Peptides against a protein of PDB entry 3NZW. Designs and how they scored, part 260

Target 1, 212 residues: chain A of PDB entry 3NZW
Amino acid sequence: TTTLAFRFQGGIIVAVDSRATAGNWVASQTVKKVIEINPFLLGTMAGGAADCQFWETWLGSQCRLHELREKERISVAAASKILSNLVYQYKGAGLSMGTMICGYTRKEGPTIYYVDSDGTRLKGDIFCVGSGQTFAYGVLDSNYKWDLSVEDALYLGKRSILAAAHRDAYSGGSVNLYHVTEDGWIYHGNHDVGELFWKVKEEEGSFNNVIG
Target 2, 222 residues: chain B of PDB entry 3NZW
Amino acid sequence: QFNPYGDNGGTILGIAGEDFAVLAGDTRNITDYSINSRYEPKVFDCGDNIVMSANGFAADGDALVKRFKNSVKWYHFDHNDKKLSINSAARNIQHLLYGKRFFPYYVHTIIAGLDEDGKGAVYSFDPVGSYEREQCRAGGAAASLIMPFLDNQVNFKNQYEPGTNGKVKKPLKYLSVEEVIKLVRDSFTSATERHIQVGDGLEILIVTKDGVRKEFYELKRD

## One batch from the design tools (peptide; made by RFdiffusion4, then SolubleMPNN)

Design b2_p28_3_s3 (from b2_p28_3, 14 letters changed)
Fold by OpenDDE base, seed 4:
Structure b2_p28_3_s3 (fold): chain B 212 residues (1-212), chain C 222 residues (1-222), chain A 28 residues (1-28)
Amino acid sequence: as target 1 above (212 residues)
Amino acid sequence: as target 2 above (222 residues)
Amino acid sequence: DLKEYKERLEKRREELLNLRGGGDGEVL
């Protein structure tokens, strides 16, 4: 898996691959590694597929209950804390989760929290999570600027996942791309890695380790 | 070391069509190298036009299917005989599987039916309840032999339009029920030739708006 | 061969446990 999220002047970009593996077996190329918790809040999945899918879906229910009780959308801080508290209760039980909770509230603005099954909860501007994270960071860190245009930021997110998909055997399939703004998240499509690779190679003159 | 799990072999396969879905399984039940049964059905009609198979350790599979059937029964009691949708069934099965997260059902689960729009639906589950809706999925002993074939023949992976120099992919299209049945039969006959845990018989459940139809075909009895 | 069968069972256990990713299912 390779997931990433970063804050920039235009909000948040979230980009993820879609490969699931079982050892050397590619279990799926089409896994949805982003959970749309509500129109303003996203969760990303890395690690155990069932652990992430089950508990982030549960998180969605808790977030909805918050809205019903408090008559206000849950904050990104509170949503991430609910998940963090839960996984901490299971610490040592063998949960495997590397998640990012990404969202926008009027109170917080665009916000990203990293939450993992070790009990770590971090607020930050840039995270890459998964087996391909170092490959994604290599591209993302080299090109990241706060002042990126929305177009450039979307491309950078997509391009960083593509780099990870190219080098990490456990990442691939497609890139799912999101832009989070004050008006909520916007889905920017599913981009097949095979087609995207050749397009990017041709347009950039990159990936010269592969003969076209 | 105590091993609570057995392996009863077998293979299952789901394919979704436009207005139908198919779930197929061989009827071989094996332990180690001993055939326990040449006809032990592992694909079940669970009611509400939902068919289910949980392949791997048969005791766990039977337990899971029984629990799901009971869930369907209780759903009817609690909701005035409302039909359980395939997506709700998938969510329910996730909870059944994940409820044993730390002592999993040792099975690969596939369900098939029609979605609320009348389109064919196949859902596949890992042992602990991760699930995905797919157009096709193979599970069990010969899944690794069949799944790449399904990628090529259902999802048209690595197929291109002639004369495009590999630049234009073959367009996705739904397969007819007859085409799907042919693919299922070819998959299982091929798997039987290369995997000792697959054979004897093939049972195919076809779900349409008119209900569940069953077909049976002989496989190699080796 | 029982050894090969045990290895296959372990591999399938690893596969079933790893098939959807980890020792406990699919890994993302």
Scores: peptide ipSAE 0.242, ipTM 0.737, DockQ to the pose 0.254; fails the geometry check
Fold by OpenDDE base, seed 1:
Structure b2_p28_3_s3 (fold): chain B 212 residues (1-212), chain C 222 residues (1-222), chain A 28 residues (1-28)
Amino acid sequence: as target 1 above (212 residues)
Amino acid sequence: as target 2 above (222 residues)
Amino acid sequence: DLKEYKERLEKRREELLNLRGGGDGEVL
């Protein structure tokens, strides 16, 4: 898996691959590694597929209950804390989760929290999570600027996942791309890695280690 | 050494069509290299036009299917005989599987039916309840032999339009029920030739708007 | 021994979950 999220002047970019594996077996190329918790809040999935899918869906229910009780959308800080508290209760039980909770509230602005099954909860501007994270960071860190245009930021997110999909055997399939603003998240499509690779290679003159 | 799990072999296969879905399984049940039964059905009609199979350790599979059938019954009691949708069934099965996260059912689960728009639907589950809706899935002993074939013949993976120099993919299209049944039969006959845990018989459940029908075919009894 | 039983159970769970890629099922 490779997931990433970063803050910039235009909000948040979230990009993820879609491969699931079972050892050396490719279980799926089409997994949705982003849970749409509500129109303003996303969760990303890395690690155990069932652990992430089950508990992030549960998190969605907790966020909805908060909205019903408090008559206000839950903060990104509170949503991430609910998940962090939950996984901490199961610490040592064998949960495997590396997640980013990404959202926009009027109080917080664009916000990203990293949460993992070890009980780590970090607020930050840039995170890459998964087996391909180092490959994604290589591209993302070298091109990241706060002042990126929305178009450039979307491309950078997509391009960083592509780099990881190229080098990490456990990442691939497609890139799912999101832009989060004050008005909510916008889905920017599913981009097949095979098609995207050749397009990017031609346009950038990159990936010269592969002969087309 | 005490092992709480067995492996009863077998293989299952689901394919979704436009307005139908199929779920197929062989009828062989084994332990190690010993055939326990040449006819032990593992694909079940669960009501509400939902068919289910949980392949792997048969005791766990049977327990899971029974729990799901009971869940369907309770759903009717609690919701004024409302039909359980296939997507709601998938969510329910996730909870059944994940409820045993720390002592899992040792099974690959597939369900098939029609979605709320009348389109064919196949959902596949890992042992602990991750699930995905797909056009096709193979599970069980010969899944590694069949799944690449399904990728090629159902999803047209690695197929390109002639004369395009590999630039234009073969367009996705739905298969007819006859085409799907042929693919299922070819998959299982091929798997039977190369895997000792597959054979004896093939039972196919076909779900349409008119209900569930069953077809049976003989497989090699080696 | 309950500890040994749990270890065997976890090992078997890992084997079972490895059918879809790891001790905990499918891995992302």
Scores: peptide ipSAE 0.240, ipTM 0.744, DockQ to the pose 0.122; fails the geometry check
Fold by OpenDDE base, seed 3:
Parts: C-alpha cells; sequence; structure tokens
Structure b2_p28_3_s3 (fold): chain B 212 residues (1-212), chain C 222 residues (1-222), chain A 28 residues (1-28)
C-alpha cells in the first residue's frame, strides 16, 4: 500500500493506491483505501485490510453519533482521537493499521492526523503511509511547496503514488485522488496505473528505465 | 501439535452479470489426500435471493453459513420481514467474520445476488471480514489457477482489438448467463485437471429476479 | 504446548489475513 495526504494553500490532497496483497498474491487491484466518513472527513487505510475497514467504518458510526448528539460535525482532532483511543485499547492484540484522518472543520481548517495501531497519533502537514511510503516521499518532498496550485497539487499526489506503484511490489492497481476544501472533499477519479504510467512517461519524459 | 484448523479443499467461483449473478462450487470434500465426500454441497441459498459459500475449513464454513442464515431470520423478525439487501448482507458477514478476528474462520467467503437496482452483485471476503464488491472472484484451493483466467475472460485483461497494434483495449461488456455458465464450467474442468482438491461435481446457483435456480454438472472423479 | 498453539494460530491468522483472493487475509 501507498497512501499520502498533504496540506497546501488550496486545502488537502489525499491520494492512495488500490492494491491488496496476500503474501505474494495480488488479492485485488481495485480496493477502496479511502473511507468517506462524511462530506468533510476522509480516512485512509494501510495495513490489515479487515482491521482498517472494520474500525474506520466503526469510526464513521461514532462520528455520526457525535453529530446526532451534539448537532455539530465532529472535529478532525476528536475523530482521530476516538480511533487512537480505540486502537490503544487493543495495543498488543495484533491490530495492523496505518491511517490518516483528513478533513475540514470551520474551527480547525484543513487538518491531517496520522493514527496507527501502535497508538501513535500525530498532527502534521505531510504524511505518506504504507510499504511504498518512501517512494512516495521521494517524489512528494522533492516537489512540495505550500503555494502549489490545486492542479499541481492533484498532479503531485497522483504522481507520488505512481512512483510508489512503480517501485513497491505491494502497491499498484489505480490511484484514487481526493481534494479536501472548506466545502468538503471532491473525488478526482480513479486512475489506472498502467494507463497513467505511459501517459506520465510520455508527457514528462520520465521513467526512462522502462523502454516503451 | 494441536492444529484447530483443517483444510477441506474445494473451490468456489462467483460471477456477476447484468441482471443475474452466479455462485458455483465443486462438491469434493477432502482432508489431506483423502476424499471424504464426492458430494458435499458448499454453496447455499440463504434466502432473500442471497447465495453464499465459505470455502476452506468446512467446519468453519458451515458455522459461518449457519450464523448468517440465523442473522437473516432475525433480520426478518426485527424488521417486519423486510428483504435483506446484498450490501447489508455483506456488512453483516463482515461483523460475523471480524467478531472472530483473534480466532478467525479459516474460509474464503463469497456471496452473490442482486443489488437494489437489480444488477448482479458478487461480494468476496477475507477470513477476518475485509470485503469488496467485484465482478468476479475465485476462492479456495484452485483460486490461483482460476482467478487469472477470470481476469482475462470476464474483465478482458490483456485483450486488445485486432489490428490496433495493442493500442485499443477490448471494451468491457456484460456476459450472458450462457456465457457465464460456459466460463464456470471451463474454469472448474480446468482446475480439476490440475488440482487434486477440486473435482467430483459442480453445483451452480444462478440468482435472477425470479429467484435461485440450481444446475449440476459432473466433474472428473479421479 | 500453548506457545506452539499460539504460534500456529498466529501463522494461520496471518495466512487468513492474506486470504482475500489468494488464501490469506488481505494487506493494504
Amino acid sequence: as target 1 above (212 residues)
Amino acid sequence: as target 2 above (222 residues)
Amino acid sequence: DLKEYKERLEKRREELLNLRGGGDGEVL
């Protein structure tokens, strides 16, 4: 898996691959590694598929209960804390989760929290999470700046996942791309890695290690 | 060494059509190299136009299917005989599987039916409850042999239009029920030739708006 | 042996976690 999220002047970009593996077996190329918790809040999935899918879905239910009780959307801080508290209760039980809770509230603005099954909870501006994270960071860190246009930021997110999909055997399938603003998240499509690779190679003159 | 899990072999296969879905399984039950039964059905009509199979350790599979059937029963009691949708069934099965996260059911689970729009639906599960809706899925002993075939024949992977020099992919299209049944039969006959844990009989459950029908075909008994 | 049992359970659990489509539970 490779997931990433970063803040920039235009909000948050979230980009993820779609490969699931079982050892050396490619179990799926079409997994949804983003849960749409509400129109303003996303969760990303890395690690055990069932652990992430089950507990982030559970988190969605807790977030909805908060909205019903408090008549206000849950904060990104509170949502991430609920998940962090939950996984901490299961510390040592063998959960495998590397998650990012990304969203916008009027109080917080665009916000990203990293939460993992070790009980780590971090607020930050840039995270790459998964087996391909170092490959994604290589592209992302080299091109990131706060003042990116929305178009450039979307491309950078997509391009960083593509780099990871190219080098990490456990990442691939497609890129799912999101832009989070004050008006909520916008889905920017599913981009097949096979088609995207050739397009990017031609347009950039990159990936010259591959002859096509 | 105490091993709480067995492996009873077999293979299952789901394919969704436009207005139908198919879930098929062989009828061989095996332990190690010994055939326990040549006719042990592993694909079940669970009601509400939902068919289910949980392939792997048969004791776990049977337990899971029984629990799901019971869940359907209770759903009707609690919701005035409301039909359980296939997506709700998938969520229910996730909870059944994940409820044993620390002592999992040793099974690959597939369900098939129609979604709320009347479109064919196949959901596949890992042993601990991760699930995805897919157009096709193979599970069990010969899944590694069949799944690449399904990628090629259902999803048209690596197929291109003739004369395009590999530049135009074969367009996706739904398969007819007859085409799907042919693919299922070819899949299982091929798997039977190459895998000792697959054979004896093939039972196919076809879900349409009119209900569930069953077809049976003989496989090699070697 | 409880230790061996736990190790086998964990191994099978890992196998199961990799099972989605291939025999073990799925990893993202």
Scores: peptide ipSAE 0.239, ipTM 0.751, DockQ to the pose 0.141; fails the geometry check
Fold by OpenDDE base, seed 5:
Structure b2_p28_3_s3 (fold): chain B 212 residues (1-212), chain C 222 residues (1-222), chain A 28 residues (1-28)
Amino acid sequence: as target 1 above (212 residues)
Amino acid sequence: as target 2 above (222 residues)
Amino acid sequence: DLKEYKERLEKRREELLNLRGGGDGEVL
């Protein structure tokens, strides 16, 4: 898996691959590693597929209950804290989760929290999570600027996942791309890695280690 | 050392069409190299136009299917006989599986039916309840033999339009029920030739808007 | 050894499932 999220002047970019594995077996190339919790809040998945799907779906229910009780949308801080508290209660039970909770509230602005099954909860501007995270960071850190245009930011997110998909055997399939703004998240499509690779190689003159 | 899990072998396969879905399984039940039964059905009509199979350890599979059937029954009681949708069934099965997260059902689960738009739907589950809607999925002993074949024949992986120098992929299209049945039969006949835990009989459940029908075909009995 | 037992069970699960997931299930 490779997931990433970063803040920039235009909000948040979230990009993820879609490969699932069982040892050396490619279990799926089409897994949705982003959970749309609500129109303003996203969760990303890395680690155990069932753990992430189950608990982030549960988180969505808790977020909805908050809205019903408090008559306002839950903060990204509170949503991430609910998840963090939950996984901390299961510490040592064997949950495997590396998640990012990404969203927008008027109070917080665009916000990203990293939450993992060890009980770590971090607020930050840039996170890459998964087996391919270091490959994604290599591209992302080299090109990241706060002042990126929305178009450039979307491309950078997509391009960083592509780099990870190329080098990490456990990442691949496609890139799912999101832009989070004050108006909510916008889905920017599913980009097959096979097609995207050749397109990017041709347009950039990159990936010269691969003979076309 | 105590091993609570058996392996009863077998293979299952789901394929979604445009307005139908198919879930098929062989009827062989085996332990190690000993055939326990040549006809033990493992694909079930669960009501509400949902078919289900949980392949692997048969005791766990049977338990899971029974629990789901009971869940359907209770859903009707609690919701004035409302039909359980396939997506809601998938969520329910996730909870059944994840409820045993720390002592999992040793099964690969596939369900098939129609979605709320009348389109064919196949959902597959890992042992602990991760799930995905797919066009096709093989599970069980010969899944590694069949799944690549399905990738090629259902999802048209690695197929290109002739004369395009490999630049234009074969477009995705739905298969007819006849084409799907042929693929299922070819999959299981081929799997039977190469895997000792697959054979004896093939039972296919076809879900349409008109309900569930069953077809049976003989497989090799070696 | 419980660790070896779990590893064998995981391997068997993977083999039986020939399906999604490393370890006790599908891994992302």
Scores: peptide ipSAE 0.240, ipTM 0.738, DockQ to the pose 0.149; fails the geometry check

Design b2_p28_3_s4 (from b2_p28_3, 17 letters changed)
Fold by OpenDDE base, seed 4:
Order: structure tokens, then C-alpha cells, then sequence
Structure b2_p28_3_s4 (fold): chain B 212 residues (1-212), chain C 222 residues (1-222), chain A 28 residues (1-28)
């Protein structure tokens, strides 16, 4: 898996691959590694598929309960804290989760929290999570700036996942791309890695280690 | 070392069509190299036009299917005989599986039916309840032999339009029920030739708006 | 022994978590 999220002047970009593996077996090329918790809040999935899917779905229910009780949308801080508290209760039980909770509230602005099954909870501007994270960071860190246009930021997110999909055997399938703004998240499509690779190679003159 | 799990072999396969879905399984039940039964059905009609199979350790599979059937019954009692949707069934099965997260059911689960729009639906589960809706999925012993074939024949992977120099993919299209049944039969006959845990018989459950139909075909008995 | 059983359960749990694709379960 490779997931990433970063803040920039235009909000948050979230980009994820779609490969699931079981050892050397590619279990799926079409896994949705982003949960749409509400129109303003996303969760990303890395690690155990069932652990992430089950508990992030549960988190969605808790976020909805908050909205019903408090008559306001849950904050990104509170949503991430709920998940963090939960996984901390299961610390040592063998949960495997690396998640980013990404969202926008008027109070917080665009916000990203990293939460993992070790009980770590971090607020930050840039995270890459998964087996391909170092490959994604290599591209993302080299091209990141706060003042990216929305178009450039979307491309950078997509391009960083593509780099990871190319080098990490456990990442691939497609890139799912999101832009989070004050008006909520916008889905920017599913981009097949095979098609995207050849397109990017041609347009950039990159990936020269591959002849074709 | 104590192993609480057995492996009863076999293979299952789901394919979603436009207005139908199929779930198929061989009828061989095996332990190690000993055939326990040549006809032990592992694909079940669970009601509400939902068919289910949980392949791997048969005791766990049977337990899971029984629990799901009970869940369907309770759903009817609690909701004035409302039909359980396939997506709600998938969520229910996730909870059944994840409820045993720390002592999982040793099974690969597939369900098939129609979604709320009347389109064919196949959902596949890992042993602990992660699930995905897909057009096709193979599970069990010969899944690694069949799944690449399904990628090529259902999802048209690595197929291109002639004369395009590999630049245009073969367009996705739904397969007819006859085409799907043919693919299922070819998949299982091929798997039987290369895997000792697959054979004897093939049972196919076809879900349409008119209900569940069963078909049976002989496989190699060696 | 109970410890061997726990170890084997842990190994099989790991295997089962790996079953969706074979090996270590669906890892994202």
C-alpha cells in the first residue's frame, strides 16, 4: 500500500493506490483505501484490510452520532482522537492500522492526523503511509511547496503514488485521488496505473529505466 | 503443534452479470490427500436471493453460513419481512467474521445476488471480514489458477482492440448467463486437471430476479 | 502445551489473516 495526504494553500490532497496483497499474491487491484466518513472527512487505509475497514467504518458511525448529538460536524481532531483511543485500547492485541484522518472544518481549517495501531497520533502537513511510503516521499518532498496550484497539487499526489506503484511490489492497481476543501471533498477519479505510467513517461520523459 | 483448523480443499467462484449473478463450487471435500466426500455442496441459498459460500475449513464455513441464515431470519422478524439487500448482507457478514478477529473463521467467503438496482453483485471476504464488491472472484484451493483466467475473460485484462497497436483496451461488457456458465465450467474443469483438491462435481447457483436456479455438472473423479 | 497452542493459534491467525490472497492476508 501507498497512501498520502498533504496540506497546501488550496486545502488537502489525498491520493492512494488500490492494491491488496496476501504475501506474493495480488488479492485485489481495486480496493477502496479511502473511506468517505462524511462530505468533509476522509479516512485512509494501510495495514490489515479488515482492521482498517471495520474500525474506520465504525469511526464513521461515531462521527455521525456526534453530529446527531451535538448538531454540528465533528472536528478532525475529535474524529482522529476517537480512532486513536480505540486502537490504543487494543494495543498489543495485534491490530495493524496506518490511517490518515483528513478533513476540513471552519474551526480547524484543512487538517490531517496520522493514527496508527501503535497508538501514535500526529497532526501534520504531509504524510505518506504504507510499504511504498518512502517512494512516495521521494517524489512528494522533492516537489512539494505550500503555494502549489490545485492542478499541480493533484498531479503531485497522483505522481507520487505512481512512483510508489512503480517501485513497491505491494502497491499498484490504480490511483484514487481526492481534493478536500472548505466545501468538502471532491473525488478526482480512478487512474489506472498501467495507463497512467505510459502517459506520464511520455509527457515527462520520465521512467527511463523502462523501455517502451 | 495443535492446529485448530482443517483444510477441506475445494474451490468457489462468483461472477456478476448485468441482471444476474452466479456462485459456483466444486463438491469435493478432502482432508490432506483423502477424499471425504465426492458430493458435499458448499454453495447455499440463504434466502432473499442471496447465495453464499465460505470455502476452506468446512466446519467454520458451515458455522458461518448457519449464522448468516439465522441473521436473515432475525432480520425478517425485526423488520416486518423486509428483504435483506446484498449490501446489508455483506455488512452483516463482515461483523460475523470480525467478531472472531482473534480466532478467525478459516474461510474465504463469497456471496452473490442482485443489488438494489437489479444488477448482479458479488462480494468477497477475507477470513476476518474485509470485503469488496467485484465482478468476479475465485476462492479456495485453485483460486490462484482461476483468478488470472477470470481477469482475462471477465474483465478483459491484457486484451486490446485489433489494429490499435495495444493502445486501446478491449471494452468492458457484461457477459450473458450462457457465457458465464461456460467460463465457470471451463474454470473448474481446468482447475481439476491441475489441483488434487478440486473435482468430483460442480454446483452452480444462478441468481436472477426470478429466484435461484441450480445446475450440476460432473467433474473428474480421479 | 497451552503455549504451543497459543503459538500455533497465532501462526494460524496470521495465516488466516493472509488467506484472502494467500500468505499474510490482505495487507493494504
Amino acid sequence: as target 1 above (212 residues)
Amino acid sequence: as target 2 above (222 residues)
Amino acid sequence: SLEEYKKKLAEKRKELLNMRGGGDGEVL
Scores: peptide ipSAE 0.270, ipTM 0.790, DockQ to the pose 0.114; fails the geometry check
Fold by OpenDDE base, seed 5:
Structure b2_p28_3_s4 (fold): chain B 212 residues (1-212), chain C 222 residues (1-222), chain A 28 residues (1-28)
Amino acid sequence: as target 1 above (212 residues)
Amino acid sequence: as target 2 above (222 residues)
Amino acid sequence: SLEEYKKKLAEKRKELLNMRGGGDGEVL
């Protein structure tokens, strides 16, 4: 898996691959590693598929309950804290989760929290999470600027996942791309890695280690 | 060493069509190299136009299917006989599987039915309850032999339009029920030839708006 | 031992997860 999220002047970019593996077997090329918790809040999935799906879906239910009780949307801080507290209660039980909770509230603005099954909860502007994270960071960190245009930021997110998909055997399939703004998240499509690779190679003159 | 799990072999296969879905399984039940039964059905009609199979350790599979069937009954009691949707069924099965997260059911679960729009739906589950809606999935002993074939024949992977120099992929399209049945039969006949845990009989459940139809075909009995 | 049992369960989980074609369950 490779997931990433970063803040920039235009909000948050979230990009993820879609490969699931079981050992050397590619279990799926089409897994949704982003959960749409609500129109303003996303969760990303890395690690155990069932652990992530189950608990992030549960988190969605908790977020909805908060909205119903408090008559306001849950903060990204509170949502991430609920998940963090939950996984911490299961510490040592063998959960495997590397998640990012990404969203917008009027109070917080665009916000990203990293939450993992070790009980770590971090607020930050840039995270890459998964087996391909280092490959994604290599591209992302090299090109990241706060002042990126929305178009450039979307491309950078997509391009960083592509780099990871190219080098990490456990990442691939497609890139799912999101832009989170004050108006909520916008889905920017599913981009097949096979097609995207050749397109990017041609347009950038990159990936010259692969003969076209 | 204590091993709480057996492996009863077999293979299952789900394919979604436009307005139908198919879930098929062989009828062989085996332990190691000993055939326990040549006809032990493992694909079940669970009501509400939902068919289910949980392939792997048969005791766990049967337990899971029974629990799901009971869940369907309770759903009807609690919701004035409302039909359980396939997506809700998938969520329910996730909870059944994940409820045993630390002592999982040793099964690969597939369900098939129609979604709320009347389109064919196949959901597959790992042993701990991760799930995905897919166009096709093979599970069980010969899944590694069949799944690549399904990728090619259902999802048209690695197929290109002739004369395009590999630049234009073959477009995705739904298969007819006849085409799907043919693919299922070819998959299982081929798997039977290459895998000792697959054979004897093939039971196919076809879900349409009109209900569940069953078809049976003989497989090699070696 | 409990640890051996846990290990065996983990191995079987891997095998079960292998039933979806690979080892450890679906890993993302």
Scores: peptide ipSAE 0.290, ipTM 0.794, DockQ to the pose 0.116; fails the geometry check
Fold by OpenDDE base, seed 3:
Structure b2_p28_3_s4 (fold): chain B 212 residues (1-212), chain C 222 residues (1-222), chain A 28 residues (1-28)
Amino acid sequence: as target 1 above (212 residues)
Amino acid sequence: as target 2 above (222 residues)
Amino acid sequence: SLEEYKKKLAEKRKELLNMRGGGDGEVL
């Protein structure tokens, strides 16, 4: 898996691959590694598929309960804290989760929290999470600027996942791309890695290690 | 060494069509190299136009299917005989599987039916309850043999339009029920030739708006 | 024994979740 999220002047970009594996077996090329918790809040998935899917879905239910009780959308800080508290209760039980909770509230603005099954909870501007994270960071860190246009930021997110998909055997399939703004998240499509690779190679003159 | 899990072999296969879905399984039950039964059905009509199979350790599979069937009954009781949708069934099965996260059911689970729009639906599950909706999935012993074939024949992977020099992919289209049944039969006959845990019989459950139809075909009894 | 059970259970869990081919134990 390779997931990333970063803040920039235009909000948050979230980009993820779609490969699931079981050992050397490619279990799926079409996994949704982003959960749409509500129109303003996303969760990303890395690690155990069932652990992430189950508990982030549970988190969605808790977020909805908060909205019903408090008549206000849950903060990104509170949502991430709920998940963090939960996984901490299961510490040592063998949960495997590397998640990013990305969203917008009027109070917080665009916000990203990293939460993992070790009990780590971090607020930050840039995270790459998964087996391909170092490959994604290589591209992302080299090109990141706060002042990126929305178009450039979307491309950078997509391009960083593509780099990871190219080098990490456990990443691939497609890139799912999101832009989070004050008006909520916007889905920017599913981009097949095979088609995207050749397009990017031609347009950039990149990936020169591949001939064809 | 004590092993709480067995492996009873077999293979299952789900394919979603436009207005139908198919879930098929062989009828061989095996332990190690010994055939326990040549006719042990593993694909079940669970009601509400949902068919289910949980392939792997048969004791766990049977337990899971039984629990799901019971869940369907309770759903009807709690919701005035409301039909359980396939997506709600998938969520229910996730909870059944994940409820045993720390002592999992040793199974690959596939369900098939129609979604709320009447479109064919196949959901596949890992042993601990991760799930996705797919057009096709193979599970069990010969899944690694069949799944690449399904990628080619259902999802048209690596197929290109003739005369395009590989530049134009074959367009995706739904298969007819006859085409799907042929693919299922070809898949299982091929798997039977290459995998000792697959054979004897093939049971196919076809879900349409009119209900569940069953078909049976003999496989090699080697 | 209990210890044998625990070991075998752990091994099978690992197999199911991380190593088994054919779609068992999806890892992201």
Scores: peptide ipSAE 0.284, ipTM 0.803, DockQ to the pose 0.120; fails the geometry check
Fold by OpenDDE base, seed 2:
Structure b2_p28_3_s4 (fold): chain B 212 residues (1-212), chain C 222 residues (1-222), chain A 28 residues (1-28)
Amino acid sequence: as target 1 above (212 residues)
Amino acid sequence: as target 2 above (222 residues)
Amino acid sequence: SLEEYKKKLAEKRKELLNMRGGGDGEVL
């Protein structure tokens, strides 16, 4: 898996691959590693597929309950804290989760929290999570700036996942791309890695380790 | 060696069409190298136009299917005989599987039916309850032999339009029920030739708006 | 003992969840 999220002047970019594996077996190329918790809040998945899918879906229910009780949307801080508290209760039980909770509230603005099954909870501007994270960071850190245009930021997210998909055997399939703004998240499509690779190679003159 | 699980072999396969879905399984049940039964069905009509199979350790599979069938009954009781949708069934099965997260059912689960728009639907589950809706999935002993074939023949992977020099992919299209049945039969006949845990018989459950139809075909018995 | 059994069971569960290409828990 490779997931990433970063804050910039235009909000948040979230980009993820879609491969699931079981050892050396590619179990799926089409997994949805983003949970749309509400129109303003996303969760990302890395680690055990069932652990992430089950508990982030549960988190969505808790966020909805908060909204119903408090008559306001849950904060990104509170949503991430609910998940963090949950996984901490299961510490040592063998859960495997590396998640990002990404969202926008008027109070917080665009916000990203990293939450993992070790009980770590971090607020930050840039995270890459998964087996391909180092490959994604290589591209992302080299090109990141706060003042990116929305177009450039979307491309950078997509391009960083593509780099990881190329080098990490456990990442691939497609790139799912999101832009989170004050008005909510916008889905920017599913981009097949095979097609995207050749397009980017041609346009950039990159990936010269592969003979075209 | 300590092992709380058995392995009863077999293979299952689901394919979604436009207005139908198919779930198929062989009827061989084995333990190690011994054939326990040449006709032990492992694909079940669960009601509400949902068919289910949980392939792997048969005791766990049977337990899971029974629990799901009971869940369907309770759903009808609680919701005034409302039909359980395939997506709700998938969520229910996730909870059944994940409820045993620390002592999993040793099975690969596939369900098939129609979605709320009347389109074919196949959902596959890992042993602990992660699930995905797909156009096709193979599970069990010969899944590694069949799944690449399905990628090519259902999802048209690595197929391109002639004369395009590999620039244009073959367009995705739904297969007819006859085409799907042919693919299923070819998959299982091929798997039977190469895997000792697959054979004897093939049972195919076809879900349409008119209900569940069953077809049976003989496989090699060696 | 019960504790030895729990340990063996946990070890076997870990093995089964990690090793089987077709029957393992999926990893993202």
Scores: peptide ipSAE 0.288, ipTM 0.795, DockQ to the pose 0.083; fails the geometry check

